Peptides against a protein of PDB entry 1Y74. Designs and how they scored, part 5

Target 1, 57 residues: chain A of PDB entry 1Y74
Amino acid sequence: LGLERDVSRAVELLERLQRSGELPPQKLQALQRVLQSRFCSAIREVYEQLYDTLDIT

## One batch from the design tools (peptide; aimed at target 1 A10 P24 K27)

Design b2_p24_6_s4 (made by RFdiffusion4, then SolubleMPNN; its pose is not in this set)
Fold by OpenDDE base, seed 3:
Structure b2_p24_6_s4 (fold): chain B 57 residues (1-57), chain A 24 residues (1-24)
Amino acid sequence: as target 1 above (57 residues)
Amino acid sequence: SEVRRRLEELLEEARRELEERRAA
């Protein structure tokens, strides 16, 4: 699925946006925290396991 | 099943983190 890689890329892009200063960094940082949270990781793992179990591809 | 058990554990962890953030 590569969700972990996609999330990592999203975080990287958010960090770049924060450094650029073109957008208010607070909300970007909040989103970054969500994506890096244990909550997000848990949801990702649940999703991946459901995929493995149901083979919904 | 093992899969169902693991899913429940992960969902519980997710809920715990949400509750902690809401309480802060």
Scores: peptide ipSAE 0.102, ipTM 0.579, DockQ to the pose 0.030
OpenDDE base, seeds 1, 2, 4, 5: peptide ipSAE 0.082, 0.089, 0.093, 0.090; ipTM 0.563, 0.569, 0.564, 0.567

Design b2_p24_7 (made by RFdiffusion4)
Pose (drawn by RFdiffusion4):
Structure b2_p24_7 (pose): chain A 57 residues (1-57), chain P 24 residues (1-24)
Amino acid sequence: as target 1 above (57 residues)
Amino acid sequence: AEEEEKEEEAEELIEELEEELEEA
């Protein structure tokens, strides 16, 4: 689906801006936690697993 | 004013990312 590329890109992108430290890193750090959090991992696995399910069903 | 502009830029970037995620 691209979520792993878009989320993992967003994670590094958030870190990337964090490295520069130009804009409010607080909200950016929040996103990183939201996408890296184990919880969004299980949800993410759903989107991937779901696409496979479509190929099965 | 400069700080508010930076906050608005950060929010716009976050919204763009959210839209990209919703589209994905």

Design b2_p24_7_s1 (made by RFdiffusion4, then SolubleMPNN; from b2_p24_7, 9 letters changed; failed a check: too like the target's own chain)
Amino acid sequence: ARQEELERRAEELLEELLRRLEEA

Design b2_p24_7_s2 (made by RFdiffusion4, then SolubleMPNN; from b2_p24_7, 10 letters changed; failed a check: too like the target's own chain)
Amino acid sequence: SRREELERRAEELIEELRRRLEEV

## One batch from the design tools (peptide; aimed at target 1 D6 F39 I43 Y47)

Design b2_p25_1_s1 (made by RFdiffusion4, then SolubleMPNN; failed a check: too like the target's own chain; its pose is not in this set)
Amino acid sequence: ALEELLRAVEELERALEEARELERR

Design b2_p25_2 (made by RFdiffusion4)
Pose (drawn by RFdiffusion4):
Structure b2_p25_2 (pose): chain A 57 residues (1-57), chain P 25 residues (1-25)
Amino acid sequence: as target 1 above (57 residues)
Amino acid sequence: EEAEEELEEAEEELEEAEELLEEAE
């Protein structure tokens, strides 16, 4: 689906901006936690697992 | 139903993250 690429790209993108430190890193750190969080990992696995399920069903 | 609500919340959070990145660009 691209979520792993988009989300992992967003993670690093948020860290990237964090490295520069130009804009409010607080909200950006929040996103990193939201996408890196184990919770969004299970939900992410759902989107991938779901696409497979479509191929099965 | 709970899982569908969690998915909708996660999609909204992703859309908000995309808008924030676009503004940052």

Design b2_p25_2_s1 (made by RFdiffusion4, then SolubleMPNN; from b2_p25_2, 13 letters changed)
Fold by OpenDDE base, seed 1:
Structure b2_p25_2_s1 (fold): chain B 57 residues (1-57), chain A 25 residues (1-25)
Amino acid sequence: as target 1 above (57 residues)
Amino acid sequence: DELLKLIEEFLRQLEELRRLLEEAE
């Protein structure tokens, strides 16, 4: 689903930005941790379960 | 409906974050 791709892409972009050193790494790391959090995973699981039964527009 | 709305809003926020990160590259 789109969520898994979007999270993975966001994490990838954050890693690239961290390696460039152009931005404060601590803030980028915090965002990366949020996106990789158990909360985001739980929301993804719920979304996927509901998507199977509902026509989400 | 409330849970679905929250998930939809979260997905919109992730999409926005992705766009912002792409613009920063």
Scores: peptide ipSAE 0.073, ipTM 0.528, DockQ to the pose 0.374
OpenDDE base, seeds 2, 3, 4, 5: peptide ipSAE 0.059, 0.072, 0.070, 0.071; ipTM 0.536, 0.526, 0.546, 0.539; seeds 3, 4 fail the geometry check

Design b2_p25_2_s2 (made by RFdiffusion4, then SolubleMPNN; from b2_p25_2, 15 letters changed)
Fold by OpenDDE base, seed 5:
Structure b2_p25_2_s2 (fold): chain B 57 residues (1-57), chain A 25 residues (1-25)
Amino acid sequence: as target 1 above (57 residues)
Amino acid sequence: DELLEAIRAFLAQLEELRRLLEEAR
């Protein structure tokens, strides 16, 4: 699903930015933690269920 | 469809975040 792809891509990009040292890592790490949180997993699960039910594209 | 709208809004935010991170790369 698009949600999983976008979350995974965002996490990947945040990891790269953290390694580059171009930006303060603390805010990037916090954002990465949010994207890897149970919240995002729960939203993904709900999205998948609704996608299956409503056939949303 | 409030839940669907909330999910779409969240996706749009993630897409925008991805765009910004790609521009910063």
Scores: peptide ipSAE 0.070, ipTM 0.567, DockQ to the pose 0.305
OpenDDE base, seeds 1, 2, 3, 4: peptide ipSAE 0.067, 0.071, 0.068, 0.038; ipTM 0.559, 0.566, 0.562, 0.491; seed 2 fails the geometry check

Design b2_p25_2_s3 (made by RFdiffusion4, then SolubleMPNN; from b2_p25_2, 15 letters changed)
Fold by OpenDDE base, seed 4:
Structure b2_p25_2_s3 (fold): chain B 57 residues (1-57), chain A 25 residues (1-25)
Amino acid sequence: as target 1 above (57 residues)
Amino acid sequence: SALEQALQAFEQQLAELRRLLEEAA
């Protein structure tokens, strides 16, 4: 289970892309806000709890 | 189960997003 790590990595990469200027930053910033939102965190937490409950490997 | 499959699909989707961002960065 690597949801938290993958989300954190995605945010890190989005920040790098915004600084590079290779792509328009607005949509990247919007996606970053979604991934860092309370809603996304809550959903991730629910999924992680379900993994623990179902013992998914 | 359907729930397990949905959870695994979510993991795969996040991994795919990370992969795409790594290729762009």
Scores: peptide ipSAE 0.148, ipTM 0.667, DockQ to the pose 0.259
OpenDDE base, seeds 1, 2, 3, 5: peptide ipSAE 0.146, 0.146, 0.144, 0.147; ipTM 0.664, 0.664, 0.664, 0.667

Design b2_p25_2_s4 (made by RFdiffusion4, then SolubleMPNN; from b2_p25_2, 11 letters changed)
Fold by OpenDDE base, seed 2:
Structure b2_p25_2_s4 (fold): chain B 57 residues (1-57), chain A 25 residues (1-25)
Amino acid sequence: as target 1 above (57 residues)
Amino acid sequence: SELERLLREFEAQLEELRRLLEEAE
């Protein structure tokens, strides 16, 4: 689906930005903080609920 | 199912993003 494609593209872009040095370390640190945010935790909770519902192993 | 596949792939991609951010520090 489009979501899978978009996430894959985002990963690819961030990898290139990292290798090229175009992304400042401070920005990477900020992104890491976002990944540890309450928002990402809430998203994780939704996924966990889906795993429980669908019994994904 | 397709949903299960997408969820697993999304998790793998998110984990890769997290790894890249951690290694970049």
Scores: peptide ipSAE 0.060, ipTM 0.482, DockQ to the pose 0.109
OpenDDE base, seeds 1, 3, 4, 5: peptide ipSAE 0.050, 0.055, 0.059, 0.056; ipTM 0.498, 0.464, 0.507, 0.503

Design b2_p25_3_s1 (made by RFdiffusion4, then SolubleMPNN; its pose is not in this set)
Fold by OpenDDE base, seed 1:
Order: structure tokens, then sequence, then C-alpha cells
Structure b2_p25_3_s1 (fold): chain B 57 residues (1-57), chain A 25 residues (1-25)
């Protein structure tokens, strides 16, 4: 699925945006924390399991 | 307390996403 890679890329982009100072860093950091959370990982695992079960191409 | 904190963080993050979506329109 590459979802783990996409999440990792999203985190990288959020780090760059935080360093640019163009956007409110606190809210970007909150999103980054959510994406790196155990909660998000658990939801990702459920999504991947469902996707694999349904064999969606 | 951990679940409540995670919900509050998610709410803040979702509001930021909505703001970015509105700015891109």
Amino acid sequence: as target 1 above (57 residues)
Amino acid sequence: DELLRAIEELERALEEVRELEREAE
C-alpha cells in the first residue's frame, strides 16, 4: 500500500513547513504528532488489513 | 487522559487541514 511511506513523507513535508515559518507552527506540529502517534499507526494497520482483505486494486 | 489528549490534538490538526483547504480554493 505504501501508506507508511506516504505518512513518513507527510511528516517530512510538515517539518519543512514548520521550519519555513509561513504557517502557524503549533498546528502543523499537532498534525505531525497525530501522524506519528500510536493511534494513527493503529488506524493505519486496520485500514491496511481491510484493504488487503477486500483486494482493492 | 491520553485518549482525551489525542482527541484534542486531532481536533487541532483537522482544523488546520480545513484552513489550508479553504486557502487553496
Scores: peptide ipSAE 0.028, ipTM 0.473, DockQ to the pose 0.168
OpenDDE base, seeds 2, 3, 4, 5: peptide ipSAE 0.027, 0.025, 0.024, 0.023; ipTM 0.473, 0.446, 0.454, 0.429

Design b2_p25_3_s2 (made by RFdiffusion4, then SolubleMPNN; its pose is not in this set)
Fold by OpenDDE base, seed 4:
Order: sequence, then structure tokens, then C-alpha cells
Structure b2_p25_3_s2 (fold): chain B 57 residues (1-57), chain A 25 residues (1-25)
Amino acid sequence: as target 1 above (57 residues)
Amino acid sequence: SALQQALQELLEALEEARRLEELAR
């Protein structure tokens, strides 16, 4: 599972969208901060560990 | 089941992470 890479890519895309000005940046920045938060990182790490060790299907 | 257990553990981790975030605010 490569959630870390996907989250990093999402953050990159959000930064590009903010710079382009095509969309209101406020909610994009808020989402970026959520994705980069220690809270989100902790949950992601737990999920990745469980996904790798358990059959969650 | 493994799925049920995983969901329970994620819930517990989410609650703990939320508490830590609140303490850091």
C-alpha cells in the first residue's frame, strides 16, 4: 500500500492548484494542512500497517 | 473477524490521535 506517496502527490497537486488561482485557495489550503497533519499521518500509518498484516477484504 | 478487528483498532487510533491533537492546540 502506497498511501504515503499518494498523499504526497495530492499535496503537490493542491499546491499547484493554489498557485494557479483557478479555484478559491482557502479550502485547498485547509485540505493540504489536514493531509500534512500529525493526526492524518498517524491514522495513515496505522491503516498501512493493518492493511499489510491483515486481510481486510 | 480480521476486518472487524482492524476497524476497531483504527477507531481507537483515531480517537487517540484526536485527543493528542486537541492537547497540542
Scores: peptide ipSAE 0.039, ipTM 0.520, DockQ to the pose 0.044
OpenDDE base, seeds 1, 2, 3, 5: peptide ipSAE 0.032, 0.029, 0.027, 0.037; ipTM 0.496, 0.447, 0.476, 0.486

Design b2_p25_5_s1 (made by RFdiffusion4, then SolubleMPNN; its pose is not in this set)
Fold by OpenDDE base, seed 3:
Parts: structure tokens; sequence; C-alpha cells
Structure b2_p25_5_s1 (fold): chain B 57 residues (1-57), chain A 25 residues (1-25)
């Protein structure tokens, strides 16, 4: 899914930003606002629930 | 499965966002 690729890319970017500490907090906040939008939050909740019910080793 | 991979990615995203919030403080 396109969402899977977008989430994976977002994780990668956030990890890089956190390790570098070079990006202004405002830029991180902007990214957070996008990823924490109502839509993204709803999707996250659904897949977190799936994660809890799936037998993932 | 794709669903398992996406669920894991979402979990990692959540953890990354928590760390980002801490960096902003």
Amino acid sequence: as target 1 above (57 residues)
Amino acid sequence: SEAERLAEAVRLLQEALELARELER
C-alpha cells in the first residue's frame, strides 16, 4: 500500500532527525502535525488494534 | 504479511513521534 511506504519513509525521516538534532523544533513539529492529523491518527489506531490481535512473533 | 508489516511500521512511527516530542521540549 502507498500508506505503508509513506509510513516507512516517515519513520526513517523522524529517526534521522532525532539522531542529528540539527533540525529546528519547528520543522519536527510541522511533520508531527501532519502525521498526527485526525486521518493519520485514525489509521494508526486501526492498525495498532490489528497489531494487538495478530500473533506477531 | 503486509498487514503485519504495516502494523509494525505504525508502531515504530508512534515510538519515533514520542521521541520527536521529547526533542521539542
Scores: peptide ipSAE 0.044, ipTM 0.488, DockQ to the pose 0.062
OpenDDE base, seeds 1, 2, 4, 5: peptide ipSAE 0.037, 0.035, 0.036, 0.036; ipTM 0.470, 0.453, 0.486, 0.497

Design b2_p25_5_s2 (made by RFdiffusion4, then SolubleMPNN; failed a check: too like the target's own chain; its pose is not in this set)
Amino acid sequence: SLLEELRRAVRLLEEALREAEELER

Design b2_p25_5_s3 (made by RFdiffusion4, then SolubleMPNN; its pose is not in this set)
Fold by OpenDDE base, seed 5:
Structure b2_p25_5_s3 (fold): chain B 57 residues (1-57), chain A 25 residues (1-25)
Amino acid sequence: as target 1 above (57 residues)
Amino acid sequence: SAARALEEAVRRLEEALEEARRLEE
């Protein structure tokens, strides 16, 4: 599982969307900050450990 | 090992929740 890479890609896309000005940046920026937060990282860690523990495929 | 890793992850989540409550997420 590569959630870290997926989150990183999501952040990159959010940054591009913000720079393009096609969408209001406030909610995009807020989402970016959440995705980069320690809280989100901890949730991702829990999810990945559950994935490994339960051997979900 | 996986169980211990999960326990550690849960601890990290609890710490992160406390930080979020303090506006430090």
Scores: peptide ipSAE 0.125, ipTM 0.678, DockQ to the pose 0.049
OpenDDE base, seeds 1, 2, 3, 4: peptide ipSAE 0.119, 0.119, 0.120, 0.120; ipTM 0.668, 0.661, 0.673, 0.660

Design b2_p25_5_s4 (made by RFdiffusion4, then SolubleMPNN; its pose is not in this set)
Fold by OpenDDE base, seed 4:
Structure b2_p25_5_s4 (fold): chain B 57 residues (1-57), chain A 25 residues (1-25)
Amino acid sequence: as target 1 above (57 residues)
Amino acid sequence: DLLRELEAAVRLLQAALEEARRLEE
């Protein structure tokens, strides 16, 4: 499931950006928290289920 | 597989962030 990998990669990249200090860490952390929230996870799961069922390309 | 490993890593990070959030509250 590509979306799950993309989210995981995004979280990783956000962590790298936070460590670099090039951007305000608070906003990056907020985005990271959103991506890792239970709500976001639930939405992702539903999307991925639909993707598998409908063969969205 | 790599995907499952990443999923586990994200779950761990989520738990850490939840703890951090509680400390901030």
Scores: peptide ipSAE 0.035, ipTM 0.429, DockQ to the pose 0.041
OpenDDE base, seeds 1, 2, 3, 5: peptide ipSAE 0.025, 0.020, 0.030, 0.019; ipTM 0.465, 0.428, 0.438, 0.414; seed 2 fails the geometry check

Design b2_p25_6 (made by RFdiffusion4)
Pose (drawn by RFdiffusion4):
Structure b2_p25_6 (pose): chain A 57 residues (1-57), chain P 25 residues (1-25)
Amino acid sequence: as target 1 above (57 residues)
Amino acid sequence: EVEELEEEVEELEEEVEELEEEVEE
């Protein structure tokens, strides 16, 4: 689906901006936690696993 | 770029809420 690319890209993108430290890193750190959090991991696995399910069903 | 990311995050949050509601059902 691109979620792994988009989310992993957003994670590193948030860290990238964090490395620069130009804009409010607080909200950006929050996003990193949201996408890196184990919770979003299970949900993410769903989107991938769901696409496969479509190929099965 | 930051605003696009915020929009994408908001969309994801909405999707997560919908999924939570489905799991509760």

Design b2_p25_8 (made by RFdiffusion4)
Pose (drawn by RFdiffusion4):
Structure b2_p25_8 (pose): chain A 57 residues (1-57), chain P 25 residues (1-25)
Amino acid sequence: as target 1 above (57 residues)
Amino acid sequence: EAEELLEEAEELLEEAEELLEEAEE
């Protein structure tokens, strides 16, 4: 689906901006936690697992 | 409950994309 690429891109992208430190890193750190959090991982696995399920069903 | 969590996760992802687009500008 691209979520792993988009999300992992967003994670690094948020860290990337964090490395520069130009804009409010607080909200950006929040996103990183949201996408890196184990919770979004299980939800992410769903979107991937779901696409496979479509190929099965 | 699982469907609601998925909808909330999609909304948070859309907000995160918008914030990244604004940061790029």

## One batch from the design tools (peptide; aimed at target 1 R16)

Design b2_p26_1_s4 (made by RFdiffusion4, then SolubleMPNN; its pose is not in this set)
Fold by OpenDDE base, seed 5:
Structure b2_p26_1_s4 (fold): chain B 57 residues (1-57), chain A 26 residues (1-26)
Amino acid sequence: as target 1 above (57 residues)
Amino acid sequence: LKELEELLRKIREILEEVERAQRQAE
């Protein structure tokens, strides 16, 4: 779904931002870890299921 | 919920840093 793709893209962008050195990497890395966490994955899964059933616009 | 709150906090902090960096680049 779109959310999964967006999260994956966000992680990718965070990796690029970290490599560029333009921003403090610690916060970027911390956010990356949260986005890749089991918690975030579980919430995303629930969201996607609800989105499919409710057809939220 | 605490993990979500932490996520939102981190997102906010990163957005602030990005905004500062963008202003610095101009």
Scores: peptide ipSAE 0.080, ipTM 0.548, DockQ to the pose 0.235
OpenDDE base, seeds 1, 2, 3, 4: peptide ipSAE 0.069, 0.064, 0.078, 0.063; ipTM 0.530, 0.528, 0.545, 0.534

Design b2_p26_2_s1 (made by RFdiffusion4, then SolubleMPNN; its pose is not in this set)
Fold by OpenDDE base, seed 4:
Structure b2_p26_2_s1 (fold): chain B 57 residues (1-57), chain A 26 residues (1-26)
Amino acid sequence: as target 1 above (57 residues)
Amino acid sequence: MEEARREWEELEEFQRRLEELLELLR
């Protein structure tokens, strides 16, 4: 399932955007912290289990 | 500018995919 890869890509993009200095880093860093949180990991695990159960390709 | 715009557009597309997934579970 693409969700783990998509979360990892979203974190990478947020790190690049923070390094560019083109945007205020505080909101980007807050979003990155949410995506790297145990809460986001638990949601991802629930989604992966639901996809495995629903056989949604 | 052009790189940050593309990186932001990829994040907005990721957000849309998450919203669609949340709607399918509701």
Scores: peptide ipSAE 0.109, ipTM 0.651, DockQ to the pose 0.682
OpenDDE base, seeds 1, 2, 3, 5: peptide ipSAE 0.107, 0.108, 0.107, 0.107; ipTM 0.651, 0.651, 0.651, 0.650

Design b2_p26_2_s2 (made by RFdiffusion4, then SolubleMPNN; failed a check: too like the target's own chain; its pose is not in this set)
Amino acid sequence: MERARQEWEELQELEERLRELLELLL

Design b2_p26_4 (made by RFdiffusion4)
Pose (drawn by RFdiffusion4):
Structure b2_p26_4 (pose): chain A 57 residues (1-57), chain P 26 residues (1-26)
Amino acid sequence: as target 1 above (57 residues)
Amino acid sequence: ELEELEEELEELEEELEELEELEEEL
């Protein structure tokens, strides 16, 4: 689906901006936690696993 | 459940678009 590439890209993108430290890193750190969080991992796995399910069903 | 996942995906897409805009501004 691209979620692993988009989300992982967003994680590193948030870190990237964190490295620069130019804009509010607080909200950006929050996103990182949201996408890196184990919770969004299970939901992410659903989107991937769901696409496979479509190929099965 | 699928409708909730679609809403969560739309929110994530909007957040990504905002991040892309922020990257362009920098």

Design b2_p26_4_s1 (made by RFdiffusion4, then SolubleMPNN; from b2_p26_4, 9 letters changed)
Fold by OpenDDE base, seed 5:
Structure b2_p26_4_s1 (fold): chain B 57 residues (1-57), chain A 26 residues (1-26)
Amino acid sequence: as target 1 above (57 residues)
Amino acid sequence: LLEELLRLLEELRRQLEELEELERAL
């Protein structure tokens, strides 16, 4: 599972997109804050623990 | 409920993967 890596990469991409000015930064910042939240981290841990035991397809 | 949450997180993961692919194409 690469969800931690993917979230970290997404945060990096969001920071780059915010610096480019090509997109409205407020929504990107809000998404970044959600992805970096303790809530998102806790949900990610649950996901990583249970993914192998549940069929989500 | 838990399976639905996992599906939503998998969909998020997929979208983040697509964003990374898009960055490599720029």
Scores: peptide ipSAE 0.050, ipTM 0.512, DockQ to the pose 0.432
OpenDDE base, seeds 1, 2, 3, 4: peptide ipSAE 0.047, 0.042, 0.042, 0.037; ipTM 0.511, 0.474, 0.471, 0.521

Design b2_p26_4_s2 (made by RFdiffusion4, then SolubleMPNN; from b2_p26_4, 10 letters changed; failed a check: too like the target's own chain)
Amino acid sequence: LLEELQRLLEELRRQLAELEELERQL

Design b2_p26_4_s3 (made by RFdiffusion4, then SolubleMPNN; from b2_p26_4, 8 letters changed)
Fold by OpenDDE base, seed 5:
Structure b2_p26_4_s3 (fold): chain B 57 residues (1-57), chain A 26 residues (1-26)
Amino acid sequence: as target 1 above (57 residues)
Amino acid sequence: LLEELRRLLERLEEELRELEELERRL
């Protein structure tokens, strides 16, 4: 799964959109905080270990 | 930028669904 890559790219895009000022930053920042949360990171780590263990490509 | 972000979020939602389906099989 491209989850780590897609999360990293989503965060980069959210940071660019916040800097452009074209959109209210509060909702973008809230979404970025969710994607960078310790909870989302822990879930990603558990699932990466499951994929590695199950050899799912 | 917004369209690329939307497509990334749509992929992330699908990736999370695949993970939930895997969890239901454990």
Scores: peptide ipSAE 0.250, ipTM 0.745, DockQ to the pose 0.041
OpenDDE base, seeds 1, 2, 3, 4: peptide ipSAE 0.249, 0.249, 0.248, 0.248; ipTM 0.744, 0.744, 0.743, 0.743

Design b2_p26_4_s4 (made by RFdiffusion4, then SolubleMPNN; from b2_p26_4, 11 letters changed)
Fold by OpenDDE base, seed 4:
Structure b2_p26_4_s4 (fold): chain B 57 residues (1-57), chain A 26 residues (1-26)
Amino acid sequence: as target 1 above (57 residues)
Amino acid sequence: LLDELLALLERLKELLRELEELERRL
């Protein structure tokens, strides 16, 4: 849902920024790893369940 | 706890906006 799209877009942007070479790639890659981690996926699942349960939309 | 989780998610959205702004400056 929304957060999954935002995470996917953030990863895409980080990959583009890494390819540009204008920024130190190591920090961008570290952030990308966090966004693609099981931790981030678990937070996303909790988010989706909370939004569905609380009807926060 | 819930408010802290929501704050983390809002921070992630803010980081996304910051990355989009960086992309627009390239």
Scores: peptide ipSAE 0.055, ipTM 0.557, DockQ to the pose 0.639
OpenDDE base, seeds 1, 2, 3, 5: peptide ipSAE 0.052, 0.054, 0.053, 0.055; ipTM 0.553, 0.534, 0.557, 0.562

Design b2_p26_6_s2 (made by RFdiffusion4, then SolubleMPNN; its pose is not in this set)
Fold by OpenDDE base, seed 5:
Structure b2_p26_6_s2 (fold): chain B 57 residues (1-57), chain A 26 residues (1-26)
Amino acid sequence: as target 1 above (57 residues)
Amino acid sequence: DEVARLVEELQRILERIAALLELLKT
């Protein structure tokens, strides 16, 4: 849903930014790792469950 | 500046994510 799409887009942007070479890649990579962490996945799953239950798109 | 545009979009997305996390905290 919204959170899943936002996380996916954020990761895509971080990868593009890393490839640009104009920014320090380490901090970008660290943020990407956080967004792809099990913690963020769990939070996304909680929201997905809520949206599914409430029939919110 | 393409990088600037990408950073701005990323910041907006991160703000939305942060707002959702705050909702869970309460």
Scores: peptide ipSAE 0.528, ipTM 0.877, DockQ to the pose 0.770
OpenDDE base, seeds 1, 2, 3, 4: peptide ipSAE 0.525, 0.524, 0.528, 0.526; ipTM 0.876, 0.876, 0.878, 0.876

Design b2_p26_7 (made by RFdiffusion4)
Pose (drawn by RFdiffusion4):
Structure b2_p26_7 (pose): chain A 57 residues (1-57), chain P 26 residues (1-26)
Amino acid sequence: as target 1 above (57 residues)
Amino acid sequence: EELEELEEELEELEEELEHLEEALEE
């Protein structure tokens, strides 16, 4: 689906901006926790696993 | 005065957007 690429891209993108430290890193750090959080991992696994399910069903 | 302040805020926001666009293009 691209979520792993877009989410992992967003994670590093948020860190990338964190490295620069130009804009409010607080909200950016929040996103990183949101996408890296184990919770969004299970949900992300669903989107991938769901696409496979479509190929099965 | 209020129009000048708003124009300054818009310029700041445009700079922020440019920074974000540059980060996205990397």

Design b2_p26_7_s4 (made by RFdiffusion4, then SolubleMPNN; from b2_p26_7, 18 letters changed)
Fold by OpenDDE base, seed 4:
Structure b2_p26_7_s4 (fold): chain B 57 residues (1-57), chain A 26 residues (1-26)
Amino acid sequence: as target 1 above (57 residues)
Amino acid sequence: MEEERRRAEEARRAAEEALLQAALAE
């Protein structure tokens, strides 16, 4: 799945939004930390493994 | 069918290990 790419793109967009100052930076930074966490990466891996297994049929 | 089952079991084990490692690191 392009999920890794989409998460990486989401993090990049969050960094841009934090620099623009148009939105509350603390909430954006918290979301960025969650998306870059080991836990979120493990969940992503689980989803990718499940969908890769289902897509092979 | 046996190969798909084996791949699903391997994926399940990898997922379980990843989640356990993540939970222990939090």
Scores: peptide ipSAE 0.153, ipTM 0.723, DockQ to the pose 0.015
OpenDDE base, seeds 1, 2, 3, 5: peptide ipSAE 0.151, 0.153, 0.147, 0.151; ipTM 0.721, 0.721, 0.711, 0.717

Design b2_p26_8_s1 (made by RFdiffusion4, then SolubleMPNN; its pose is not in this set)
Fold by OpenDDE base, seed 4:
Structure b2_p26_8_s1 (fold): chain B 57 residues (1-57), chain A 26 residues (1-26)
Amino acid sequence: as target 1 above (57 residues)
Amino acid sequence: LEEIERRRKEREEETRRLLEELRREA
């Protein structure tokens, strides 16, 4: 599903913003850690499984 | 039909397990 790709893309964009130095790097790094957290991964997986189950009908 | 229903049930059970894991980590 698009969500995994969109999260991966968000992480890539955050890495670019960190390298530019235009924004507080610590806040961007904290957001990146949240997006890569086990919690966000589990929510993504639940979301993907729910939609996959609904698509079987 | 039975195979589709079986696969649906298996995914629903997996989703339930993931929700239970998430509740244990929170």
Scores: peptide ipSAE 0.138, ipTM 0.649, DockQ to the pose 0.038
OpenDDE base, seeds 1, 2, 3, 5: peptide ipSAE 0.133, 0.131, 0.127, 0.126; ipTM 0.624, 0.619, 0.625, 0.615

## One batch from the design tools (peptide; aimed at target 1 V7 R9)

Design b2_p27_1_s1 (made by RFdiffusion4, then SolubleMPNN; its pose is not in this set)
Fold by OpenDDE base, seed 2:
Structure b2_p27_1_s1 (fold): chain B 57 residues (1-57), chain A 27 residues (1-27)
Amino acid sequence: as target 1 above (57 residues)
Amino acid sequence: SALEQAIRELEAALEEARRLEREVRER
């Protein structure tokens, strides 16, 4: 599963968008904090465990 | 069994996720 990589890439893209100044930075920063939160990591862990246990393909 | 272990691990992760969700919501 590439979910950890995809979250890391999403954070990187949010940082780039913040630096470009094209969008209000506060909402992007809030989203970045959510993606880096322990809560998001716990949800990712649940998803990965479900994927490993259940054939959801 | 491996399935029973996976279920227990899932239950623990779900409880942690719910705990953290409550902490974020109540903040």
Scores: peptide ipSAE 0.050, ipTM 0.570, DockQ to the pose 0.038
OpenDDE base, seeds 1, 3, 4, 5: peptide ipSAE 0.033, 0.047, 0.050, 0.050; ipTM 0.432, 0.558, 0.566, 0.573

Design b2_p27_1_s4 (made by RFdiffusion4, then SolubleMPNN; its pose is not in this set)
Fold by OpenDDE base, seed 1:
Structure b2_p27_1_s4 (fold): chain B 57 residues (1-57), chain A 27 residues (1-27)
Amino acid sequence: as target 1 above (57 residues)
Amino acid sequence: DELLQAIRELERALEEARRLEREARER
């Protein structure tokens, strides 16, 4: 499923933005922590199972 | 039967996600 790859790509982009110094690094780091959280992983699992359910129909 | 199993798995994963969301808000 593309969601894991897209989350990983979003984290990489946030790291680049942090290094540019153009934006407050604390807000970008907070977003990165949310994307890497167990909560975000659990939501990803729900989406993955939902797509699997729709493919079985 | 497979669809009903998948729905039950989704319900469990959604409940776990909601628990983790609450635990994250309480910190």
Scores: peptide ipSAE 0.040, ipTM 0.507, DockQ to the pose 0.041
OpenDDE base, seeds 2, 3, 4, 5: peptide ipSAE 0.035, 0.032, 0.031, 0.034; ipTM 0.501, 0.497, 0.400, 0.497

